# Ledger of designs, part 116: peptides against a protein of PDB entry 4HTP

Target 1, 231 residues: chain A of PDB entry 4HTP
Amino acid sequence: SQTVASHVPFADLCSTLERIQKSKGRAEKIRHFREFLDSWRKFHDALHKNHKDVTDSFYPAMRLILPQLERERMAYGIKETMLAKLYIELLNLPRDGKDALKLLNYRTPTGTHGDAGDFAMIAYFVLKPRCLQKGSLTIQQVNDLLDSIASNNSAKRKDLIKKSLLQLITQSSALEQKWLIRMIIKDLKLGVSQQTIFSVFHNDAAELHNVTTDLEKVCRQLHDPSVGLSD

## One batch from the design tools (peptide; made by RFdiffusion4, then SolubleMPNN)

Design b2_p19_5_s4 (from b2_p19_5 with E2A E12A E14F E19K)
Fold by OpenDDE base, seed 5:
Structure b2_p19_5_s4 (fold): chain B 231 residues (1-231), chain A 19 residues (1-19)
Amino acid sequence: as target 1 above (231 residues)
Amino acid sequence: SASVERFEELIAEFEEKAK
């Protein structure tokens, strides 16, 4: 079925998240999120103009923005140490080299960046001079690959997990990979609360999520900001 | 923003393909 997520580049979501993270103050952060959301809704209306009762919603993006609320996918089984080893292998980094050691010892302060404990940021600086400048994945493709990882983790198919991770990595920029890592680890560090994200999405979103704990239902039922729960 | 511009392009491309 035709979805907004099948058309939106993952890079555009990552750029929005980067702007939110870098913004000072709640108002500026909200503005960046609102602009992305409003644009998404406008494209949805255009895409589905002649189709009533579609199930398409903001859910594909929302589940990446609020990954801690993910309930559809099973656990990825991916930790920072696994990613570190994968990057060392993929990038053919010397094991005793500076970059390999940074990835493996990401919790230890190294260098001037002060990125200790943030694996995604450390990975970003290692990847920036080595990876593609522009990614090619859509939001749907990213979600499909993440679904594959979760499914294969459940099935204990380590080879297939590696395959999906390699597809994500090789088709993503350093910036996209930074955010992808944070999505997998479920810590985006946006500087805005879950409540703020819900409040911007819809006035009734927090309440509906508290009752249902179903992020997809929240996104579907409250797709139109002008239509409330009582309507 | 670059994201808003991209969405505008996507809408325009879709509307053109739908004609």
Scores: peptide ipSAE 0.340, ipTM 0.881, DockQ to the pose 0.750
Fold by OpenDDE base, seed 4:
Structure b2_p19_5_s4 (fold): chain B 231 residues (1-231), chain A 19 residues (1-19)
Amino acid sequence: as target 1 above (231 residues)
Amino acid sequence: SASVERFEELIAEFEEKAK
């Protein structure tokens, strides 16, 4: 079945997240999220114009925006150290080189950027001169690959985890990888609360999530901002 | 925003293909 997520580039989500992160005020952060959400809903309406009772929703994006609320896929089993080693290998970085050491010692301030402890930012600067300028993955494809990683982690198939990670990495820009890393580590650093995200999505979203703890159900049931829980 | 423009393009492309 056709989904909005199968058409929306992952790059578009990442650019939105980047704008949210860079915004200083809550109102501006909310505006960027709202614009993306409204556009998503508009496209949903166009895509499903002649189809009733579709299961498609904002869930594919929401689960990437609020990765700490993920309940469908199991743990990835991926830590910063694993990613560091993978990047060193993939980029053929000298092990004793500056960039390799930055990735491995990401918690130690090594530069003027003050990004100590943020592995994703460290990775971004290493990747920027070395990777694609534009990614090719859709939101659906990213979720499919993340599902694969989680499934293979559960099955203890490390080789297949690496395969999926390589596919993510090789088809993503540095900016997209920065956000992908943050999604995997489950820390987006957007500067907005979960409550704010839910409130922008739907007035009843926080309440429904508190009761069900089911992010997909929240996104499906409250897809229309004008239709409440009691309706 | 660039994202909004992209969605508009996606809608336009879809509507064109659906005709």
Scores: peptide ipSAE 0.329, ipTM 0.877, DockQ to the pose 0.746
Fold by OpenDDE base, seed 3:
Structure b2_p19_5_s4 (fold): chain B 231 residues (1-231), chain A 19 residues (1-19)
Amino acid sequence: as target 1 above (231 residues)
Amino acid sequence: SASVERFEELIAEFEEKAK
């Protein structure tokens, strides 16, 4: 079945997240999120114009924006140290080189940019001169690969986990990988609260999530901003 | 934004195909 997520480039979500992060004020952060969400809803209406009963919703994007609320996927089993080792291998970085040491010692303030403790930012600067300028993945494809990682982690299939990670990495820009890392680690550092994200999405979203703890249900039931919980 | 423009392009393509 056709979904909005199957048509939206992952790069567009990442660019939106980057704009939100760089914005200084709450109002500007909200504006960037609202613009993306409104565009998503408009495309949904166009895509599904002749189909009234669809299960498609903002969920594929929302679960990447609020990854700490993910309940469908099992744990990835991926930490910063694993990613560091993977990047060193994939990029053929000298183990005693500056970039390898930056990735392995990401918690130590060795950099001039004050990015100590933010592995995703350190990875971004290492990746920027070494990877694709533009990624090719859709939001749906990213979610499919993340599902594969979680499933294979549960099954203890390390080889298949690596395969899916390689596909994510080789088809993503440095900026996309920065955000992908933050999604996997479940810390986006957007500077906007979960409550704010829900409030922008739908007036009843926070309440429904507090009761159900089901992000997909929230996105599906409250897809239309004009239809409330009591309706 | 570039993302909004792409959404508008996608919408336009689907509206044209539906005619």
Scores: peptide ipSAE 0.337, ipTM 0.884, DockQ to the pose 0.914
Fold by OpenDDE base, seed 1:
Structure b2_p19_5_s4 (fold): chain B 231 residues (1-231), chain A 19 residues (1-19)
Amino acid sequence: as target 1 above (231 residues)
Amino acid sequence: SASVERFEELIAEFEEKAK
């Protein structure tokens, strides 16, 4: 079935997240999220104009924006140290080199940027001069790869986990990888609360999530901002 | 925003293909 997520580049989500993160005020952060959401809904309406009872929703994006609320996908089993080692291998970084050490010792301030403890930011600066400028993955493809990682983690297939990670990495820009890392680690550092995200999505979203703990159900049932729970 | 513009492009492309 056709989904919005199968058409939307992952880069567009990442650019939106980057704008939200860089925004200083709550109002500006909300504006960037709202603009993305409204555009998503408009495309949904166009895509599904002649189709009733579609199950498509904002869920594919929402589960990446609020990864800590993910309940469908099992644990990835991926930590910063694993990613560091993978990047060192993939980029053929000297193990005793500055960049390799930055990745491995990401908790220690080693640089001028003050990004100590933020692995994703450290990775970004290492990747920026070495990666492609524009990624090729859609939001759906990213979710499919993340599903594969989680499934293979459950099955203890480390080789297949690595394969999916390599596919994500090689098809993503440095900026996209920064956000992908944060999604995997489940810490986006957006500077907006979960409640704010829900409130912008739908007035009843927080309430429905509190009852159901089902993010997909929240996204599907409250797809239309004008239709409430009591509707 | 660049993302909004791309959505508009996606919509336009889809509408053209649907005709």
Scores: peptide ipSAE 0.342, ipTM 0.881, DockQ to the pose 0.763

Design b2_p19_6_s1 (from b2_p19_6, 9 letters changed)
Fold by OpenDDE base, seed 5:
Structure b2_p19_6_s1 (fold): chain B 231 residues (1-231), chain A 19 residues (1-19)
Amino acid sequence: as target 1 above (231 residues)
Amino acid sequence: SSLEERFEKLIKEIEEKHK
């Protein structure tokens, strides 16, 4: 079945997240999220105009925005050190070079940027001059690849994990990879709370999630902001 | 292009496919 996520570029989600992160006030952060959500809902209505009973929802995006609430996928088994080594290999970085050392020692303050401890930001600056300017992946494709990683981690297929990671990396811009890393590590650093995200999505979202702990159910049942839990 | 413009383009593409 056709989904909104199969049409929306991952780059558009990342651009939205970047705007949210850069915004200083809560109101501006909310505005950027609302704009993306409203656009998503409008596209959903257009895509499913002739179909009344669809299971499609905001879930594919929501699970990337709130990755700490992910319950469908098993653990990725990916840490910053693994990603560092992968990037060093993929980018053919000298092992004793500045960029390789930055990736491996991302927790140590480096003199140029106050990005110490944020591996995704360190990776971004290393990747920016070396990777594609525009990615080609949809949100659905990103989720499919992440599903593959989790499944192969459970099956202890390290070679297939690497294959899926390479596909993600080679088809993504530096900015997209920054956010992808944060999604995998489950720390987006948006500066907006989970409660705020839920409240913008639907007035009853936080309550339903507190009871069910099922993010997909929340997104599906509360897809229409005008229809409440009691309706 | 803005996010809104990109989504509007996607919507138009879908509407054209439905005709």
Scores: peptide ipSAE 0.366, ipTM 0.872, DockQ to the pose 0.698
Fold by OpenDDE base, seed 3:
Structure b2_p19_6_s1 (fold): chain B 231 residues (1-231), chain A 19 residues (1-19)
Amino acid sequence: as target 1 above (231 residues)
Amino acid sequence: SSLEERFEKLIKEIEEKHK
């Protein structure tokens, strides 16, 4: 079945997240999130205009925005060190070179940018001159690949994990990879709280999540902002 | 293009395919 996520480029989510991160103050951060959400809902209505009782919702995006609340996927088994090694290999970086060392020693303050400890930012600067300017993945495709990674991690299929990671990397811009890394590590550094995200999504979202701990259920049941939990 | 314009384009493409 057709989903909104199968049509929305992952790049559009990443650009939204980038705007949120760069925005100063809660109000501007909320505005950027709301704009994305409203556009998503509008597209949903158009896509499903002649279909009743669809299960499609904001869940595919929400689980990437709040990855720490993911419960459907098992653990990825991916750490910063693994990604560093993968990038060094993939980009054919000299092992003793500046960029390889930056990735491996991302926790050590070596630069003027103050990005120490943020692996995704370090990776971004390494990737920017080396990667595609525009990615080709949809949100659905990203989620499918992440599902594959989690499943293969559970099955201890390291080669298949690498294959899926390579597909993600080779089809993503540096900016998209920055956010993908943060999604995998489960720390987006948006500067806006989980409560704020839920409150913008739906007034009852935080409450329903507290009871169910099911992000998909929250997104599906509270898809319409005008329909409350008690309705 | 703005995010909104990109979504509008996507909507238009879907509507055209369903005609």
Scores: peptide ipSAE 0.372, ipTM 0.870, DockQ to the pose 0.676
Fold by OpenDDE base, seed 2:
Structure b2_p19_6_s1 (fold): chain B 231 residues (1-231), chain A 19 residues (1-19)
Amino acid sequence: as target 1 above (231 residues)
Amino acid sequence: SSLEERFEKLIKEIEEKHK
């Protein structure tokens, strides 16, 4: 079945997240999220115009925006050190070089940006001159690859994990990889609370999530902002 | 192009396919 996530570029989600992060005020952060959500819903309506009973929802995006609430897929088993080593290998960085050391020692960077402890930002600057300017992945494809990583981690298939990671990396811009890293590590640093995200999504979203702890159910049952839990 | 403009293009493409 056709899904919104199969049409929406991952780059557009990342661009939205970047705008949210860069915005200083809560109102501006909310605006950027709302614009993405409204566009998604409008596209959903157009895509499913002749199909009233669809299971498609905002869930594919929401699970990337709130990765700490992920319950469908198992743990990735990926840490910053693993990613650092992977990037050093993939980018053929000299092991004793400045960029390799930045990735490995991300907690104490000597750089001017003050990004100490933020591996994703450090990776971004290393990747920016070396990666594609524009990625090619959809949100669905990103989720499929993340599902593969989680599944293979559970199965202890390290080689297949690496394969899926390489697919993600080679088809993503530096900016997309920054956000992908944060999704994997489960810390987006958006500057807005989970409650704020839920409140913008639907008035009853926080309540339903508190009861069910099921992000997919929240997105499915409350996909229409005009229809409440009691309806 | 804005995010909105990109989504509008996608919507238009879908609408054209449904015709």
Scores: peptide ipSAE 0.349, ipTM 0.866, DockQ to the pose 0.760
Fold by OpenDDE base, seed 4:
Structure b2_p19_6_s1 (fold): chain B 231 residues (1-231), chain A 19 residues (1-19)
Amino acid sequence: as target 1 above (231 residues)
Amino acid sequence: SSLEERFEKLIKEIEEKHK
Protein backbone atom coordinates (compact mmCIF):
# COMPACT_ATOMS: atom_id res chain seq x y z
CA SER B 1 0.00 0.00 0.00
CA GLN B 2 1.17 3.51 -0.81
CA THR B 3 2.10 5.68 2.15
CA VAL B 4 2.92 9.33 2.56
CA ALA B 5 6.28 8.29 3.98
CA SER B 6 7.16 6.51 0.73
CA HIS B 7 6.96 9.85 -1.07
CA VAL B 8 8.37 12.34 1.43
CA PRO B 9 12.14 12.80 1.28
CA PHE B 10 13.99 12.24 4.53
CA ALA B 11 15.80 15.48 3.73
CA ASP B 12 12.56 17.42 4.23
CA LEU B 13 12.09 16.02 7.71
CA CYS B 14 15.72 16.80 8.54
CA SER B 15 15.38 20.35 7.24
CA THR B 16 12.32 20.81 9.44
CA LEU B 17 14.14 19.44 12.47
CA GLU B 18 17.09 21.72 11.74
CA ARG B 19 14.77 24.73 11.62
CA ILE B 20 13.13 23.70 14.89
CA GLN B 21 16.51 23.28 16.59
CA LYS B 22 17.78 26.64 15.36
CA SER B 23 14.63 28.47 16.42
CA LYS B 24 14.95 30.23 19.75
CA GLY B 25 11.33 30.61 20.78
CA ARG B 26 8.71 27.96 21.45
CA ALA B 27 6.29 29.62 19.05
CA GLU B 28 8.76 29.51 16.16
CA LYS B 29 9.62 25.88 16.90
CA ILE B 30 5.92 25.03 16.89
CA ARG B 31 5.42 26.85 13.60
CA HIS B 32 8.06 24.79 11.81
CA PHE B 33 6.64 21.54 13.13
CA ARG B 34 3.08 22.59 12.25
CA GLU B 35 4.10 23.50 8.71
CA PHE B 36 5.57 20.05 8.15
CA LEU B 37 2.59 18.33 9.77
CA ASP B 38 0.04 20.32 7.79
CA SER B 39 1.86 19.58 4.55
CA TRP B 40 1.94 15.91 5.46
CA ARG B 41 -1.80 15.85 6.17
CA LYS B 42 -2.58 17.62 2.92
CA PHE B 43 -0.54 15.08 1.02
CA HIS B 44 -2.23 12.27 2.93
CA ASP B 45 -5.64 13.56 1.90
CA ALA B 46 -4.58 13.80 -1.72
CA LEU B 47 -2.90 10.39 -1.77
CA HIS B 48 -5.84 8.63 -0.12
CA LYS B 49 -8.66 10.73 -1.59
CA ASN B 50 -10.65 7.72 -2.79
CA HIS B 51 -9.63 5.33 -0.05
CA LYS B 52 -11.44 5.04 3.26
CA ASP B 53 -10.06 3.47 6.41
CA VAL B 54 -6.40 3.56 5.43
CA THR B 55 -3.82 2.58 8.02
CA ASP B 56 -1.41 5.25 6.80
CA SER B 57 -0.69 8.03 9.29
CA PHE B 58 1.97 10.43 10.54
CA TYR B 59 3.52 7.54 12.49
CA PRO B 60 6.54 7.04 10.16
CA ALA B 61 7.60 10.63 10.83
CA MET B 62 6.47 10.79 14.47
CA ARG B 63 8.55 7.78 15.46
CA LEU B 64 11.63 9.58 14.11
CA ILE B 65 10.71 12.85 15.83
CA LEU B 66 10.02 11.11 19.15
CA PRO B 67 12.40 8.15 18.92
CA GLN B 68 12.42 7.67 22.70
CA LEU B 69 8.77 6.57 22.40
CA GLU B 70 9.56 3.89 19.82
CA ARG B 71 8.06 0.54 20.86
CA GLU B 72 7.63 -1.31 17.57
CA ARG B 73 11.30 -1.81 16.72
CA MET B 74 13.75 -3.15 19.23
CA ALA B 75 17.00 -1.53 20.30
CA TYR B 76 19.56 -0.76 17.63
CA GLY B 77 22.51 -1.71 19.78
CA ILE B 78 24.42 1.21 18.30
CA LYS B 79 26.50 3.61 20.35
CA GLU B 80 28.57 6.62 19.44
CA THR B 81 31.81 4.62 19.60
CA MET B 82 30.51 2.16 17.03
CA LEU B 83 29.50 4.97 14.71
CA ALA B 84 32.85 6.67 15.19
CA LYS B 85 34.70 3.52 14.17
CA LEU B 86 32.38 3.02 11.22
CA TYR B 87 32.94 6.55 9.95
CA ILE B 88 36.69 6.27 10.36
CA GLU B 89 36.62 3.11 8.28
CA LEU B 90 34.14 4.33 5.69
CA LEU B 91 35.76 7.71 5.17
CA ASN B 92 39.25 6.21 5.33
CA LEU B 93 40.23 8.71 7.99
CA PRO B 94 43.75 8.46 9.38
CA ARG B 95 43.35 6.85 12.79
CA ASP B 96 45.71 9.32 14.38
CA GLY B 97 44.26 12.21 12.42
CA LYS B 98 42.32 15.15 13.78
CA ASP B 99 38.93 14.05 12.46
CA ALA B 100 39.22 10.47 13.68
CA LEU B 101 40.23 11.69 17.11
CA LYS B 102 37.31 14.12 17.18
CA LEU B 103 34.89 11.28 16.51
CA LEU B 104 36.45 8.94 19.05
CA ASN B 105 36.85 11.60 21.73
CA TYR B 106 33.60 13.42 21.04
CA ARG B 107 33.09 14.18 24.75
CA THR B 108 36.29 16.20 24.91
CA PRO B 109 36.13 19.72 23.51
CA THR B 110 38.62 19.99 20.65
CA GLY B 111 37.26 23.10 18.99
CA THR B 112 35.53 26.43 19.44
CA HIS B 113 32.06 25.26 18.41
CA GLY B 114 31.06 24.00 21.85
CA ASP B 115 29.88 20.69 20.42
CA ALA B 116 31.44 18.64 23.19
CA GLY B 117 29.31 15.63 24.02
CA ASP B 118 27.15 15.95 20.91
CA PHE B 119 28.45 13.23 18.65
CA ALA B 120 26.00 14.09 15.88
CA MET B 121 27.32 17.64 15.57
CA ILE B 122 30.92 16.48 15.58
CA ALA B 123 30.07 13.91 12.93
CA TYR B 124 28.31 16.58 10.89
CA PHE B 125 31.42 18.72 10.59
CA VAL B 126 33.54 15.72 9.67
CA LEU B 127 30.99 14.57 7.09
CA LYS B 128 30.13 17.94 5.55
CA PRO B 129 33.17 18.18 3.26
CA ARG B 130 33.11 14.44 2.46
CA CYS B 131 29.50 13.41 1.91
CA LEU B 132 26.86 13.89 -0.76
CA GLN B 133 25.20 17.27 -0.85
CA LYS B 134 21.79 15.74 -1.44
CA GLY B 135 20.36 12.57 0.03
CA SER B 136 18.07 10.21 -1.85
CA LEU B 137 16.17 8.41 0.93
CA THR B 138 12.49 8.70 1.71
CA ILE B 139 11.16 8.56 5.25
CA GLN B 140 9.85 5.06 4.51
CA GLN B 141 13.26 3.89 3.31
CA VAL B 142 14.92 5.28 6.42
CA ASN B 143 12.42 3.47 8.63
CA ASP B 144 12.91 0.24 6.66
CA LEU B 145 16.65 0.44 7.16
CA LEU B 146 16.24 1.25 10.86
CA ASP B 147 13.87 -1.71 11.19
CA SER B 148 16.51 -3.88 9.57
CA ILE B 149 19.15 -2.65 12.00
CA ALA B 150 16.95 -3.36 15.02
CA SER B 151 15.96 -6.79 13.73
CA ASN B 152 19.53 -7.75 12.96
CA ASN B 153 20.68 -6.47 16.34
CA SER B 154 18.16 -8.77 17.98
CA ALA B 155 19.44 -11.61 15.81
CA LYS B 156 23.07 -10.69 16.58
CA ARG B 157 23.87 -10.25 12.89
CA LYS B 158 26.52 -7.55 13.09
CA ASP B 159 27.48 -7.82 9.45
CA LEU B 160 23.93 -7.09 8.33
CA ILE B 161 23.72 -4.17 10.75
CA LYS B 162 26.81 -2.71 9.12
CA LYS B 163 25.31 -3.24 5.68
CA SER B 164 22.16 -1.32 6.57
CA LEU B 165 24.15 1.46 8.21
CA LEU B 166 26.31 1.79 5.12
CA GLN B 167 23.19 2.02 3.01
CA LEU B 168 21.88 4.83 5.21
CA ILE B 169 25.18 6.69 5.23
CA THR B 170 25.98 6.45 1.53
CA GLN B 171 22.57 7.80 0.55
CA SER B 172 22.44 10.67 3.05
CA SER B 173 23.86 14.16 3.23
CA ALA B 174 25.88 15.30 6.22
CA LEU B 175 22.85 17.12 7.61
CA GLU B 176 20.64 14.07 7.19
CA GLN B 177 23.25 11.94 8.91
CA LYS B 178 23.42 14.36 11.83
CA TRP B 179 19.71 13.87 12.41
CA LEU B 180 19.85 10.15 11.68
CA ILE B 181 22.50 9.77 14.38
CA ARG B 182 20.32 11.67 16.83
CA MET B 183 17.36 9.43 15.94
CA ILE B 184 19.45 6.32 16.55
CA ILE B 185 20.82 7.65 19.83
CA LYS B 186 17.28 8.84 20.65
CA ASP B 187 18.16 12.43 21.50
CA LEU B 188 17.12 15.06 18.97
CA LYS B 189 17.86 18.12 21.13
CA LEU B 190 15.02 20.05 19.49
CA GLY B 191 14.43 22.27 22.50
CA VAL B 192 10.72 21.47 22.45
CA SER B 193 9.01 19.06 24.81
CA GLN B 194 7.22 15.85 23.95
CA GLN B 195 4.06 17.42 25.31
CA THR B 196 4.38 20.30 22.89
CA ILE B 197 4.85 17.95 19.94
CA PHE B 198 1.74 16.01 20.95
CA SER B 199 -0.28 19.15 21.55
CA VAL B 200 0.52 20.44 18.08
CA PHE B 201 -0.29 17.07 16.54
CA HIS B 202 -3.65 16.68 18.29
CA ASN B 203 -5.25 18.02 21.47
CA ASP B 204 -5.92 14.48 22.70
CA ALA B 205 -2.59 12.98 21.65
CA ALA B 206 -0.85 13.22 25.01
CA GLU B 207 -3.80 11.62 26.79
CA LEU B 208 -4.11 8.77 24.32
CA HIS B 209 -0.38 8.12 24.47
CA ASN B 210 -0.43 8.11 28.27
CA VAL B 211 -3.08 5.39 28.20
CA THR B 212 -1.88 3.25 25.29
CA THR B 213 1.85 4.01 25.12
CA ASP B 214 1.38 3.20 21.43
CA LEU B 215 2.64 5.95 19.15
CA GLU B 216 1.18 4.31 16.05
CA LYS B 217 -2.29 4.16 17.60
CA VAL B 218 -1.98 7.79 18.59
CA CYS B 219 -1.06 8.79 15.05
CA ARG B 220 -3.73 6.62 13.44
CA GLN B 221 -6.66 7.37 15.73
CA LEU B 222 -5.90 11.07 15.93
CA HIS B 223 -4.77 11.65 12.35
CA ASP B 224 -7.61 14.14 11.91
CA PRO B 225 -7.13 17.12 14.22
CA SER B 226 -10.88 17.80 14.17
CA VAL B 227 -11.87 14.35 15.44
CA GLY B 228 -11.35 13.74 19.14
CA LEU B 229 -11.12 10.64 21.32
CA SER B 230 -14.76 10.91 22.33
CA ASP B 231 -16.04 10.98 18.73
CA SER A 1 11.82 25.67 -3.17
CA SER A 2 10.02 25.83 0.15
CA LEU A 3 8.80 22.77 1.99
CA GLU A 4 5.25 23.66 1.02
CA GLU A 5 6.17 23.94 -2.65
CA ARG A 6 7.83 20.54 -2.58
CA PHE A 7 4.76 18.96 -1.01
CA GLU A 8 2.54 20.69 -3.55
CA LYS A 9 4.67 19.20 -6.29
CA LEU A 10 4.29 15.75 -4.77
CA ILE A 11 0.53 16.23 -4.56
CA LYS A 12 0.36 17.23 -8.20
CA GLU A 13 2.38 14.21 -9.21
CA ILE A 14 -0.04 11.93 -7.37
CA GLU A 15 -3.05 13.64 -8.87
CA GLU A 16 -1.61 13.23 -12.34
CA LYS A 17 -1.04 9.52 -11.78
CA HIS A 18 -4.64 9.03 -10.68
CA LYS A 19 -5.96 10.67 -13.77
Scores: peptide ipSAE 0.367, ipTM 0.872, DockQ to the pose 0.733

Design b2_p19_6_s2 (from b2_p19_6, 7 letters changed)
Fold by OpenDDE base, seed 3:
Formats: sequence, C-alpha cells, structure tokens
Structure b2_p19_6_s2 (fold): chain B 231 residues (1-231), chain A 19 residues (1-19)
Amino acid sequence: as target 1 above (231 residues)
Amino acid sequence: SSLEERFEELIAKIEEENA
C-alpha cells in the first residue's frame, strides 16, 4: 500500500527542520512544524480518499523528528568517530589534512563558527562543496535504509551497514546529511521541547506517549487532531 | 516553491493518476 512517506522527499523534512532550528522564537518554530504537519495530513487525506481503514500515519516522519523516542528500530551502533572515518575514506580526504582533522577532532574548538562539539555541522561544511546539491531520497527510503543499518548492526554485518550508509550519503545533499547525522546520533538540536512537538501534533499525544511509550501508536491513534483519547 | 506548493503538486499528481 502507498504511504505518505513514500511520496514526501526527505529534503522537505530537512528544510523544515532547518527552518525550525534557525527560528529564534518558540512561536516561529511551532509554525514551521505545523505547516509541515498540516501539509502531511492534507496529502494523507488525498492519498487515502477511498480507503478509510489505513495504518498509514505521521510515524515515519515523527520517528525522525523525535529519534530519542524510537523503540521499534534497534541501535545503529554508529558514533561520530565511525562517521568521520567513513567520510574521510569516501571523500578521499588527506588524513593529515584540515578537513579530516576537523571531522576527527570535532570536539575541539578549531573552527571560526563556534561549531565545536556539533559533528553534524562540521560534516555539513566539509560536505557542502563535495556532495550533491539535491538529494533523491523519500522519507520512506531513509527509514528503510536506517532499518537496514539497525538490523545489520544486530547481526554484526559491518559490510552491509557500510553499504546502507553509502546509499544514504551518496543520495543526499550536505544539508540532508547534516540532519541524517543528527537523527542517527539522536540529537536534533531544534530548540523546541518534545512536549511542544507533541502538543502541536495532538492535544492528547503527550499523555498517550507517557502511558504507552509507543510513538507509532501515538501517531496512528491520534492521527486526526479532532479525535481524542476519550472518544 | 514553498513547501505547501510542493505538496499541492504531489496531490495533483496522485489525483491525475487516479482519474
């Protein structure tokens, strides 16, 4: 069955996240998230117009926005150091070069931009002149690749982990990779709380999540903002 | 194009394919 996530470009989610991060006020951050969510729901209604009983929901996007609440997908086994080494190899960066050292020593304030400790930002600046300007992945494809990484990590298949990572990297812009890294590391740095995200999604979302700890269930049961838990 | 415009284009495409 077709899903909203199979149609929505990952780039559009990343652009939304970038707008949220750059916004200074809570109200502006909320607006950007709401615009994406409303567009998603509108598309859902159009896509599923003739099918009332679908399991499709905002879950594919929500699990990327709140990756720390992921419970379905197992651990990736990926850290910043692994990504640094992968990028050095993939981009053929000189090991003693400035860019390789920036990636490996991302915690040290060597940069002019004050991005010390934010590996994703350091990676972004290294990638920007070297990668695609526009990615080609949908949200569904990103989740499929992340599922593959987690599954292969559990199975200790390092070669297949690398393969899936390469697919993600080679089909993503620098901006998309910045956000992908943050999703994998499970720290988006949006400047908006989990509670705020849930409140915008549905009035009962925080309560249902507190009871179930199941993000998919929250997204599915509370897909319609007009239908509450007591209904 | 805005995010909204891109979603509208996606909707239009699906509606056209189902017509």
Scores: peptide ipSAE 0.424, ipTM 0.891, DockQ to the pose 0.687
Fold by OpenDDE base, seed 5:
Structure b2_p19_6_s2 (fold): chain B 231 residues (1-231), chain A 19 residues (1-19)
Amino acid sequence: as target 1 above (231 residues)
Amino acid sequence: SSLEERFEELIAKIEEENA
């Protein structure tokens, strides 16, 4: 079945997240999220115009925006150290070189950027001069690859995990990889609360999530902002 | 292009495919 996520570029989600992160005020952060959500809903209505009762929803995006609430996927088994080693290998970085050491020792302040402890930002600066300027992945494709990683982690297939990670990396810009890393590590650093995200999505979203703990159900049942839980 | 413009382009493509 066709989904909105199969059409929306992952780059557009990442650019939205970047705008949210860079915004200083709560109102501006909310505006950027709302613009993305409204565009998503509009596209949903167009895509499914002749199809009633579809299961498609904002869930594919929401689970990437609120990765700490993910319950469908098993653990990725990926840490910063694994990613560091992978990037060193993939980019053929000298082991004793500045960039390799930055990735491996990401917690130690190195240089003027003040990015100590933020592996995703350190990776971004290493990747920026080396990666594609524009990625090619949709939100659906990113989720499929993440599903593959989680499944293969459960199956202890390290080779297949590496394969899926390589696909993500080679088809993503430096900016997209920064956000992908944060999604995997489950720390987006948006500066906006979960409650705020839910409140913008739907007035009843926080309540329904508190009861069900099911992000997909929340997204499906409350897809229409004008239809409440009591309706 | 803005985010809105990109979504409008996606919508237009879908409408063309369904026509």
Scores: peptide ipSAE 0.391, ipTM 0.882, DockQ to the pose 0.690
Fold by OpenDDE base, seed 1:
Structure b2_p19_6_s2 (fold): chain B 231 residues (1-231), chain A 19 residues (1-19)
Amino acid sequence: as target 1 above (231 residues)
Amino acid sequence: SSLEERFEELIAKIEEENA
């Protein structure tokens, strides 16, 4: 079935998240999110013009923006230390080298950027000179790979987890990987609250989520910003 | 290109495929 997520590049979501993070004011952060959401809804309407009963919604993006609220996908079983080791292996970094040590000791301020404790930022700077400038993954493909990781974690298939991670990494830019890491670790550091994200999405979104705890249901039922819960 | 322009390009592609 055709979905918006199958068409939207993951890079565009990451660029939006980057703009939100870099914005200092709440209003500017909201503007960047709103622009992405409005574009998504417009594309949805065009894609599904001849189909009234579709289950497609903003959910594929929302679950990446609010990964802490994920309930459908089980735990990844991935921590920063695992990613550090994977990057060292993949990039063939000397184990006693500066970059390997930065990844492994990400909590210690070793760099000039003041990014101590933020593994994703440390990874970004290591990756930037070493990886593709532009990724090729759609939001749907990212979610499919993340589903695979979670499923294989539950099945204790570490080899298949590594395979899916390598596919994500090798098809993503440094910027995309920064955000992917934050999605996996479930800490985006956007500087905007969950409540704000919901309020921008739909006036009733926070209320419906509080009752159902079902992010997909929230996205589907409140897809149209003009149609409320009581309608 | 802006985000909006990229989405418009995606829309245009869908419209062409449905024509």
Scores: peptide ipSAE 0.422, ipTM 0.892, DockQ to the pose 0.682
Fold by OpenDDE base, seed 2:
Structure b2_p19_6_s2 (fold): chain B 231 residues (1-231), chain A 19 residues (1-19)
Amino acid sequence: as target 1 above (231 residues)
Amino acid sequence: SSLEERFEELIAKIEEENA
């Protein structure tokens, strides 16, 4: 069955996250998230107009926005050092070069941008002049690749992990990769709390999540903002 | 294009495919 996530570009989620991060005020951050959510729900209604009983929900996006709450997908087994080495190899960066050293020594302030300790930001600046301007992946495709990584990590198939990572990297812009890295590391640095994200999604979302700890159930049961837990 | 405009384009595409 068709899902909203199979149609929505990953770039659109990333652009929303970028807007949220750049926004200074809580109200502005909330607005950007709400705009994405409302658009998603509107598209869901159009896509599933003739099918009322679908399992499709905001879950494919929500699990990327709140990756620390992921329970379905197992651990990726990916750290910043692994990604640094992968990028150096993939981009054919000189090992003693400025960009390779930035990636490897991401915790040390070596640059003018003050991004020390934020690997995703350091990677972004290295990738920006070297990567595609526009990615081609949908949210569904990103989740499928992340599922593959987690599954192969569990199976200790390092070669297949690398293959899936290469697919993600080669089909993503620098901005998309910045956010993908943060999703994998499970730290988006949005400046908005989990509670705020849940409150915008549905008034009962935080409560249901506290009871079930199941993000998919939260997204599915509370898909309609007008239907509460008591209904 | 705005996010909203891109979603409207996606909706329009789905509506055309279902017509």
Scores: peptide ipSAE 0.412, ipTM 0.888, DockQ to the pose 0.689

